# Peptides against a protein of PDB entry 5D63, part 95

Target 1, 292 residues: chain A of PDB entry 5D63
Amino acid sequence: SLRRGIYHIENAGVPSAIDLKDGSSSDGTPIVGWQFTPDTINWHQLWLAEPIPNVADTFTLCNLFSGTYMDLYNGSSEAGTAVNGWQGTAFTTNPHQLWTIKKSSDGTSYKIQNYGSKTFVDLVNGDSSDGAKIAGWTGTWDEGNPHQKWYFNRMSVSSAEAQAAIARNPHIHGTYRGYILDGEYLVLPNATFTQIWKDSGLPGSKWREQIYDCDDFAIAMKAAVGKWGADSWKANGFAIFCGVMLGVNKAGDAAHAYNFTLTKDHADIVFFEPQNGGYLNDIGYDSYMAFY

## One batch from the design tools (peptide; made by RFdiffusion4, then SolubleMPNN)

Design b2_p17_1_s3 (from b2_p17_1, 7 letters changed)
Fold by OpenDDE base, seed 1:
Structure b2_p17_1_s3 (fold): chain B 292 residues (1-292), chain A 17 residues (1-17)
Amino acid sequence: as target 1 above (292 residues)
Amino acid sequence: SGPPAGTKTDLKPPAEW
């Protein structure tokens, strides 16, 4: 089954993603096929899939940027019915905004079926052009039509996945205690994470003994990421991944505060030094505390 | 034993900072 999370949703036939046109929050904004750039944030093309309790394989899809939901216009079962962004809630009972998402016959891609109409999200004619129509269309679960097959590239991690990544890292102290602050985390590309760091003013911040030192830098980075998240996205129910760690050196006579994020594959953590913007596999400390 | 209290190891700032 598809896990709760943030996804970039790519057509299985052509290099096109499900895009909310202009990221607009207006009701009736077209959802369209659009090109994307790998390893970037793809602002209008991120969708939070929220599973509906007690309804198997069924989700709402919230556009991360607009905070609106994927909506089949009037819930119509007619082929070619518009799929739009529309105001909604994560646990709505409106069948226009409920989507059953299961594996296609190829076992790798998914199909997205409207819960009410039983039609499928279709990239009309497999058109790879920017602004290509996405519509509800007649289909079956077993057909191989790539117009209705979508790869769900996971862009987020659960708190449990983050915890597991930390637990695998060799630079964790035996006294380690982690504190989980949120349930789901958008994992940023390093380029985006670095840009937030630059925009925070930390690269020009003056280090001062005790009054503005390692812990202040680390907390300031987390605060900057938090603010960036709040300012960038209208959807709720997720956070931006940026951890803070306290670590002790091998000699046990020095401590440091630093940040960390997840690797691209979400399997491991990488340390981030907010005093210089460096990414490190080994920061020279073993973490005894983290919050993220 | 727990980590030591109080001893931080901070990076030295560049001269321009």
Scores: peptide ipSAE 0.019, ipTM 0.626, DockQ to the pose 0.098
Fold by OpenDDE base, seed 4:
Structure b2_p17_1_s3 (fold): chain B 292 residues (1-292), chain A 17 residues (1-17)
Amino acid sequence: as target 1 above (292 residues)
Amino acid sequence: SGPPAGTKTDLKPPAEW
């Protein structure tokens, strides 16, 4: 079963992703195939899948950037019916915006079926060009047609997954207490995380004993990421991953406050030093407290 | 070790550890 989360949705046949054209929030904005750059944000190509309670394998798909939802135009079952962005809500009863998402016959990709029409999201003719038509099309769950098969690359982690990544890190103190602030987190590429750090003004900030030291830097980074999230995305129901840690050194005579994020594979954490913008596997401290 | 300027002594866990 597909988990709640943010996904980059890529065609199984060609290197094309499901893209909300220009990230527009206007009703009827075309959803199209578009090229993507691996290990980047791909702004218009992120979709929050919200599972519908008591409806098996069925979701709304909210475009993260626009805050609008994937919508089958007029809910038509006709092959070639446009799929567009449209205003909606996460738990709508509108079958035009309800999508049953299950594994395809290959066991790796998914098919996206409109709940009402029972047609499938189709990259028409497998066209790999930017702006290629995505439409509702007739099909079956068992067909191997790559035009209707999609890889769901998860770009977020649940709080439980983040907690597990922290717990297996060797630089966690025995007294560790973690405080989870949100339920689902978009995990940023390091390049984006670094850019937020640069734009925050922290690179120009001067360390001052007590009045603006390690905890101030770490909290300022957390605040900068939070503000970036609010300013960048119109969808709700997720956060941007950026943790704050307090740690103590092995000797127990020094402490530090720092940030952390998740690695690309979401399996591990990496420490981030907001005083210099460095990423470290070992920051020289064992965390006894975190919030994220 | 961390950065030299980032070091504090008053962020330690409670004495009961």
Scores: peptide ipSAE 0.056, ipTM 0.721, DockQ to the pose 0.415; fails the geometry check
Fold by OpenDDE base, seed 3:
Structure b2_p17_1_s3 (fold): chain B 292 residues (1-292), chain A 17 residues (1-17)
Amino acid sequence: as target 1 above (292 residues)
Amino acid sequence: SGPPAGTKTDLKPPAEW
């Protein structure tokens, strides 16, 4: 089953993603096919899938940018019915905003069925152009039509997945204690993470003994990412991944505070040095504490 | 055990005044 998380949703037939036009929060804003750039944020194309309790394989889809929900206009079962952004809530009972999401017949892509109408989210004619119509359309779960098949590329991790990635890292001290702050985390591309670092003013910050040293840099980076998240997205129920670690060196005679994020595949962590903006697989310390 | 007291390490040298 599809897990709760943030997804980039890409058509299985053409290089087009489900896009909320202009990221607008207005009711009735068209959801359209749009081109995307791999390994970037794709601002208007991120969707938080929230599973509905006690309703198998059924979700709301909240646009991360606008905070509005995928909505089948009037819940109509007519082929060609518009799919739009509309105000809603994560656990709504409105069948216009409830989507059953299950694997297609190919076992890799998903189909997105409206819970009420039983029609499917369709990239009309498989049109790869920017602004192409996405609509509810008749179909079946076993139909092979690529217009109704979607790849759900996970852009977030659960706290449990983050914990597992940390646990696999060789630079974790035997006394390690991790503290989880949130449940689901958008994982940023390094380019975006670096840009937040640059915009924070940390590149120009001066090290000063005790008064502004490694812990201050690491906390300032965490704060900058938190603020960026709050300022960038209207959806709730997730955080932006940015960890803080305290570590001790192999000799046991030095300690450091630093940041970390997840690798592109979300399987591992990479260390980030907020004093210079460097990404490192080995920062020279073994972490005995983290919070993220 | 935690790190030894007073063993914090930074990459940047102290700022010159």
Scores: peptide ipSAE 0.015, ipTM 0.614, DockQ to the pose 0.113
Fold by OpenDDE base, seed 2:
Structure b2_p17_1_s3 (fold): chain B 292 residues (1-292), chain A 17 residues (1-17)
Amino acid sequence: as target 1 above (292 residues)
Amino acid sequence: SGPPAGTKTDLKPPAEW
């Protein structure tokens, strides 16, 4: 089954993603097909899928940017019914905003069925143009129509996945203690992570013994990412991934505080030095504590 | 590689160390 998480949802037939037009939070904002850029944030095209308890394979889809939900207009079963952004809640009972999401017959893509109408989210005519209509359309689970098949590219990690990535890293001390602060984390591209670092003022911050040293830099980066998250997204129920580590060197006579994030495939961590903005696979320390 | 500065000796590892 599809896991809770943030997804970029791409059509299986053409290079278009499910986009909330202009990221608007207004009720009735069209959801449309739109081009996307790989390895970027794609601001209006991120959706938090929240599984509905006791309803198999059924979710709400919250637009990360607007905080509004994917909504089948009036829950109509008529082919061509608009799919829009609309105010809602993660665990709504409104069938207009409930979507059964299961693998298609190809075993790779998903189909998105409205829970009430039993129609499917359809990129009308497979139109690859920006602003192409997305609508509810008649269909079946077994049909091969690419207009109704979607790839769910996961852009987030659960706390458990983050924990597992950390545990696999060779630069973790045997007495490591990790503290999980949130449940689901949007993983940023390094370019975005670096931009947040630049905008934080840390590149111009002066290291000063004890009064503004490694821990201050690491915490300031964490705070900057947190603020960026709060300022950038209207949806709730997720965080932006940015960890803080305390580490000790191999000799055990020096310690350091630094940041870390996840690799693109979410399988590993990469260390980030907030004093210079560097990404490192080996920062020269083994972590004995992290929080993220 | 290591940081340009900021290495400390006063950050305390777990007591079991």
Scores: peptide ipSAE 0.105, ipTM 0.777, DockQ to the pose 0.382; fails the geometry check

Design b2_p17_1_s4 (from b2_p17_1, 7 letters changed)
Fold by OpenDDE base, seed 3:
Structure b2_p17_1_s4 (fold): chain B 292 residues (1-292), chain A 17 residues (1-17)
Amino acid sequence: as target 1 above (292 residues)
Amino acid sequence: SGPPPGTKTDLKPPADV
């Protein structure tokens, strides 16, 4: 079954993603096919899938940028019915905004069925052009039509997945204690993480004994990422991944505070030094505490 | 890369470190 998370939703037939036009929060904003750039944010093309309790394989889909929800216009079962952004809530009972999402017949892609109408989200004619129509369309779960098949590229991790990635890292002290602050985390590309670091003013900050040292740098970076998240996205129910660690060296005579994020495949962590903006697989310290 | 990062010794690691 599909896990709660943030997804980039890509057509199985052509290089097109499900896009909320202009990221607009207006009711009735068209959802369209649009080109995307791998390993970038793709601002209008991220969707938070929230599972509905006690309704198998059924979700709301919240656009991360606009905070509005994928909505089948009037819940109509007619082929060609518009799919739009519309105001809503994560646990709505409105069948216009409830989507059953299950594996297609190929076992890799998903189909997205409206819970009420039983029609499927369809990239009309498989059109790869920017602004191509996405509509509700008749279909079946076993059809191979690529117009109705979608790859769900996971852009987030759960707190449990982040915890597991930390536990696999060789630079964790035996006395390590981790503190989880949120439930689901958008994982940023390094380029975006670095840009937030640059915009924070930290590149121009100077280390000063105790008054502005390693812990101040690490906490300032986490605060900058938190503010970036709040300023960038209208959806709720997720955080931006940026961890803080305290570590001790092998000799036990030096300690350090630093940041960390996840690798592209979300399987491992990489250390980030907020004093110089460097990414390191080994920062020279073993972590005895983290919060993220 | 920037200058070498500063560290500290008064962070409190576990007593058994």
Scores: peptide ipSAE 0.100, ipTM 0.725, DockQ to the pose 0.282
Fold by OpenDDE base, seed 4:
Structure b2_p17_1_s4 (fold): chain B 292 residues (1-292), chain A 17 residues (1-17)
Amino acid sequence: as target 1 above (292 residues)
Amino acid sequence: SGPPPGTKTDLKPPADV
C-alpha cells in the first residue's frame, strides 16, 4: 500500500506532474499537468497523501503549498469532470476528495480513483503542455492507458526511515540517543537547504567562544528551517527535515554541534556544517545525541 | 564559505544507565 507521505506525482506517459495552478488556495483552482525540474522543490506539485483509517488504499491529497485538497468537481462520474483544489480536511468524509490509490497493472505506477465516482485521474489526451487538463475519466484498474498512470515520487521520509538512516551511518557514537520531534519530514534538495542557510544570516555570523559557538549555529539553522517551513507551506501534518547533532571526536578531547540532512535517495544522512555551509560525509565527529 | 568550525570541549556523552 502507498505510505503516508509527500509525493511528486508524475505522469507515466509524458514528463508532466500534477500541478495546482499558481499554487492558489481558491476553491475551484484547476489542477493541471505541468513540467517539472528534477532535484528541485517543485512548489505547486507536492501532495501530502493522508491515509483514511479503515478505508483500504484511500487517501486525501493535500497540496503542500496551498493547503487545499484534490477535489473532483461535484463528484461527477462524467468523463472530463474537472479536478480542482478545494478546501477540505485530511480525514474528510466528502467522497469528492477521497482517492483510492493502488498500483497499476505495470506494478510500478499508480492509478488514482475517486472513491465516490470510481473514475480515474486522467491527463487528458496525454497532453504534455503546461496547463494541460487533469480530469476524472472512465477507466479500469487493469488497463494500460498511460494517461491514468502516475509515478509517486516520494519527497518525504517518516521518522522511522530517518532513524534507520542515522542508525546505519558509521559516524554514530555508542552512547547515541536520538530524539524524534515529528512524524513525517519533507526532505529538501541541498540547493534549497543552502538557500535557507544563506537567508538565515548564519554565513555572516561570527563564532564567539561559548556565547555564540557551534551549538548556537546548529540550533539557529534548525530554527531557520522551521521558520522557512511555516512561512512557505500552508499544509499541516509534516515538518521540514533538519537535524541537530552533538558529536565527539575520535580522540575524545573535542566536541562539536552540527546539522544533518538526508541524501537525495533518502537512504543516508549527510552532515552539514552551519558555520561554513559545507556538506560532509565525515564531519570528524561521532554523534552521541541528535534531535530532528 | 565561512571560517573553520569552532568546537567545544565541554560537551560530552552522558553516562550509561
Scores: peptide ipSAE 0.106, ipTM 0.724, DockQ to the pose 0.239
Fold by OpenDDE base, seed 5:
Structure b2_p17_1_s4 (fold): chain B 292 residues (1-292), chain A 17 residues (1-17)
Amino acid sequence: as target 1 above (292 residues)
Amino acid sequence: SGPPPGTKTDLKPPADV
């Protein structure tokens, strides 16, 4: 079954993603096909899938940017019915905003069926152009029509997945204690993470013994990411991944504070030095404490 | 509990330019 998380949803037939037009929060904003760039944030194309308790394989889909929900206009079962952004709640009972999401017959892509109408989210005519219509359309679960097949690329991790990634890293001290602050984390591309770092002013910050040194840099980075998240996204129920670690060197006579994020495949962590904006697989310290 | 004994190790302050 599809896990709770943030997804980039890409058509199986053409290089088009499910996009909320202009990221608008207005009711009735068209959801359209739009081009995307791999390894970028794709602002208007991220969707939080929230599973509905006790309803198998059924979700709401909240646009991260707008905070609005994928909505089948008037819940109509007519082929060609518009799919739009609309105000809603994560656990709504409104069948216009409830989507059953299961694997397609190919075992890799998903189909998105409206719970009420039983029609499927369809990239009309497989149109790859920006702004192409996405609509509810008749279909079946076993059909091979790529217009109704979607790859769900997970852009977030659960706290458990993050914990597992940390646990696999060789640069963890035997005394390690991790403190999980949130439940689901959007994992940023390094380019975005770096841009937040740049915009924070940290690149121009002066290192000063004890008064503004490693821990201040690391905490300032985390604060900058947190603020960026709050300022950038209207959806709730997730955080932006940015960890802080305290580590000790192999000799046990020096300690450092630094950041970390997850690798592109979410399987590992990568260390980030907030004093210079560098990414490292080995920062020279073994972490005895993290919070993220 | 708490950090192990030792000193913090930071990047060197940038040289005045």
Scores: peptide ipSAE 0.023, ipTM 0.624, DockQ to the pose 0.104
Fold by OpenDDE base, seed 1:
Structure b2_p17_1_s4 (fold): chain B 292 residues (1-292), chain A 17 residues (1-17)
Amino acid sequence: as target 1 above (292 residues)
Amino acid sequence: SGPPPGTKTDLKPPADV
């Protein structure tokens, strides 16, 4: 079963992703195939999959950038029916915006079936060009047609997954208490995380004893990431991952405040020093408190 | 409860380049 989360959705046949054209919030904006760059944010190509309660394997797909939803035009079962962005809600009853998502016959990729029409999201002709048509098309769950098979690359973590990643890190104090602030977190590439840090003004901020020291830097970084999230994305129901930790050194006579994020595979945390923009596997402190 | 109180060991920011 597909988990709630943010996904980059890539065609199984060609290097093309499901893209909301220009990231536009206008009703009827085409959803198209488009090239992507690995390990980047791919702005118009991120989709929040929200599972519908009591409807097996069925989701809405909200474009993170536009805040609009994947919509089969008029819910038509005709092959070639446009798939567009359209205003909606996460738990809509509109069958035009309800998608049953299950594994394909290959056991790795997924197929995306419209709940009402029973047609499938199809990269028409497997066209790898930017702007290629994506449409509803007739099909079956067991067909091997790569035009209708999609890899769902998870770009987010649940709070539970983040908690688990922290728990297995060797630099956690025995007295550790973690406080979870949200339920689902977009995990940024380090390049994006660093760019937010640069744009925040923190690289030029002056350290001052007590009045603007380690905790101020760490909180300022989290605030910068939060604001970046609010300013960048129109979808709701997720946060941007950026943690704050308080740690103590091995001697127990010094403390520090710092940030952390998740590694690319989401299995581990990496520490981030907001005073210099460095990523570290060992920051020299064991965390006794985190919030994220 | 947390560990015993300690002092802050803050890093200085890097010089502008």
Scores: peptide ipSAE 0.037, ipTM 0.631, DockQ to the pose 0.084

Design b2_p17_2_s1 (from b2_p17_2, 6 letters changed)
Fold by OpenDDE base, seed 2:
Structure b2_p17_2_s1 (fold): chain B 292 residues (1-292), chain A 17 residues (1-17)
Amino acid sequence: as target 1 above (292 residues)
Amino acid sequence: SIRELLEAMGIPLVKPP
């Protein structure tokens, strides 16, 4: 079954993603097919899937940028019915905004069925052009039509997944204590993470003994990421991944504060030195405390 | 505090520049 999380949703037939046009929060904003750039944020193409309690395989899909929800216009079962962004809530009872999402017959892609109409999200005619119509269309779960098959690429991690990634890292001290601050985290590409670092002013910040040293840099980076998240996205119920660690060296005679993020595959962590913007697999310290 | 934690662990609060 599909897990709660943030997804980039890509058509199985053509290189097109489900896009909220212009990221607009207006009711009735078209959801369309649009090209995407791998390993980038793709701002208007991220969707938070929230599972509905006690309704098997059924979700709302919130656009991360606009904070609006995928909505089948008037809940109509007519083929060609528009799919739009519309105001809503994560646990709505409005069947126009409830989507049953299960594996297709190929076992890798998903189909997205409107809960009420039983029609499927369809990239009309498999059109790969920017702005191509996405609509509700008749179909069945076992059909092989790629117009109605979608890859759900996970762009976030749960707190448990983050915890697991930390736990398997070799640079964790035996006394390690981790503190989880949120439930779901958007994982940024390094390029975006670095840009936030640059924009924070940290590259020009002066190290000063105790008054502005490693812990200040690490906290400032986390604060910058938090602010960036708040300023960039209208959806709620997730955070931007940026951890803070305290570590001790092998000799046990020096300590350091630093940041960390997750690797592209979300399986591991990578350390980030906020004093110089460097990414390291080994920062020279074993973490005895983290919060993220 | 960080200092208290490190002291409890027997680790001196020594930060690299």
Scores: peptide ipSAE 0.025, ipTM 0.677, DockQ to the pose 0.471
Fold by OpenDDE base, seed 3:
Structure b2_p17_2_s1 (fold): chain B 292 residues (1-292), chain A 17 residues (1-17)
Amino acid sequence: as target 1 above (292 residues)
Amino acid sequence: SIRELLEAMGIPLVKPP
């Protein structure tokens, strides 16, 4: 079953993603096919899938940028019915905004069926052009039509997945204690993470003994990422991944505070030195405490 | 402080520059 998380939803037939036009929060904003750039933040093309309790394989889809929800216009079962952004709530009972999402017959892609109408989200004619119509369309779960098949590229991790990635890292001290602050985390590309670091002013900050040293840099970076998240996205129920660690060196005579994020595949962590903006697989310390 | 925390854990460590 599809896990709760943030997804970039890509058509299985053409290089097009499900896009909320202009990221607008207005009711009735068209959801359309649009080109995307891999390994970047595709701002209008990220969707938080929230599973509905006690309803198998059924979700709401909240646009991360606008905070509005994928909505089948009037819940109509007619082929060609518009799919739009519309105001809603994560656990709504409105069948216009409830989507059953299950694997297609190919075992890799998903189909997105409206709970009420039983029609499927369709990239009309498989049109790869920017602004191509996405609509509800008749179909079945076993059909191979690529217009109705979608890859769900996971852009987030759960707290449990993050915990597992940390646990696999060789630079974790035996006394390690981790503190989880949120449930789901958008994982940023390094380029975006670095840009936030640059914009924070940390590159120009001067190290000063105790008054502004390693812990201040690490906390300032986490604060900058948190603020960036709050200022960038209208959806709720997720955080931006940026961890803080305290570590001890192998000699046991020095301690350091630093940041960390997840690798592209979300399987490992990479250390980030907020004093110089460097990414390292080994920062020279073993972590005895983290919060993220 | 980080130092105090480490000392409380029985790890008397120095914070590096």
Scores: peptide ipSAE 0.026, ipTM 0.655, DockQ to the pose 0.304
Fold by OpenDDE base, seed 5:
Structure b2_p17_2_s1 (fold): chain B 292 residues (1-292), chain A 17 residues (1-17)
Amino acid sequence: as target 1 above (292 residues)
Amino acid sequence: SIRELLEAMGIPLVKPP
C-alpha cells in the first residue's frame, strides 16, 4: 500500500507531472500536466498523501504549496470532469477529495481513483504540454492506458526511515542518542539546502570563540530551514529535513556541532558544515547526539 | 547535561577553532 508521504506524481507515459496551476490556493484552480526538472523542488507539483483511517488504500492529496486538496469537480463521474485544487481537510469525508490509490497492472505505477465517482485521474490525450488537462475519466484498474498511470516519486521520509539512514552511517558513536522532532520530512535537494544556507547569512557570519561557534552555526542552519519551510509551504503535517549533530573526533579530544541531511535516494545521510557550506561523507567526528 | 555525558564517555568538551 502507498505510505503516507510527500510525492511527486509523474505520468507513466510522458514526462509530465501533476501540477497545481500557479500554486494558487483559490478554489477551482486547475490541476494540470506540467513539465518538471529532476532533482529540484518542483514547487507546485508536490502532494502530501494522507491515508484515511479504516478506508483501504484511500487518501487525500494536499498540494504542499497551496495547502489545497485535489478535488473532482462536483464528484461527477462524467469523463472529462475537471480535477482542481479546492479547500479541504486531511481527513475529510467529502468524496470529491477522496482518492483510492493502488498499483496499476504493471506493478510499478499507480492509478488514482476518485472514491465516489470511481473514475480515474487522467492526463487527457497523454498531452505532454504545459497546462494539459487532467480530468476524471472512466477506466478500470487493470487497463494499461498510460494516461491514467502515475509514478509516485517519494520526496519525503518518515522519522523511522531517517532513523534507519542514520543507523547505517559509519560515523555514529556507540553512545548515540537521537531525538525525533517530527513524523514526516521533506528531503531537499542539496541545491535548495545550500540556497537556504546562503540566504540565512551564515556564509558571512564570523566564528567567535564560544559566543558564536559550531553549535550556533548548526542551530542557525536548522532555524533557517525551519523558517524556510514555514514561509514556503501552506500545507501542514510535515517538516523539512535538517538535522543537528554533536560529535566527537576519533582522538576523543574535540567535539563539534554540525548539520546533516539525507542523500537523494534517502538511504544515507550526508554531513553539512554550516561554517563553510560543505557537504561531506566524513566530517571527522562520530555523532553521539542528533535531533531532527 | 551534554558535559556530563561527554565526561562519562571520557571525552573532554573541546570545540574546534
Scores: peptide ipSAE 0.025, ipTM 0.675, DockQ to the pose 0.328
Fold by OpenDDE base, seed 1:
Structure b2_p17_2_s1 (fold): chain B 292 residues (1-292), chain A 17 residues (1-17)
Amino acid sequence: as target 1 above (292 residues)
Amino acid sequence: SIRELLEAMGIPLVKPP
């Protein structure tokens, strides 16, 4: 079953993703096929899938950028019915905004069925052009039509997954205590993470004993990421991954504060030094505390 | 300090021993 999370949703037939046109929050904004760049944010193409309690395999899909929801216009079962962004809530009862998402017959891609109409999200004619129509269309779960098959590339991790990634890292102190602040985290590409760091002013910040040292840098980075998240996305119910760690060296006579994020495959953590913007697999300290 | 911040947030902090 599909897990709660943030997804980049890519067509199985052509290199096109489900895109909310211009990221607009206006009701009735077209959802369209659009090109994407791998390993980038793809701003208008991220969707938070929120599972509906007690309704099997059924979700709302909130566009991260606009904060609006995928909506089948008038809930119509007619082939070619527009799929748009529309105001809504995560746990709505409006069947226009409820989507049953299950594996297709190929076992890799998913199909997206409107809960009410039982029609499927369709990249009309498999058109790979930017702005191609996405519509509700008749279909069945077992059909092989790639116009209605979608890869769900997970762009986020749960707190449990993050915790697991930390737990398997070799640079964790025996006294480690982790504190989880949120439930779901968008994991940024390093390029984006670095850009936030640059924009924060930290590259030009001066280290000063106690008054602005390692902990200040680490917290400033986390604050910068938090602000970036708040300023960039209108959807709620997720955070941007940026951890803070306190660590002790092997000799036990020095401590350091630093950041960390997740690797591209979300399986491991990588340390980030906010004083120089470096990514390291070994920062020279074992973490005894983290919050993220 | 980081300790004070975390305490304000209700997050326990233990300094290195």
Scores: peptide ipSAE 0.020, ipTM 0.584, DockQ to the pose 0.088

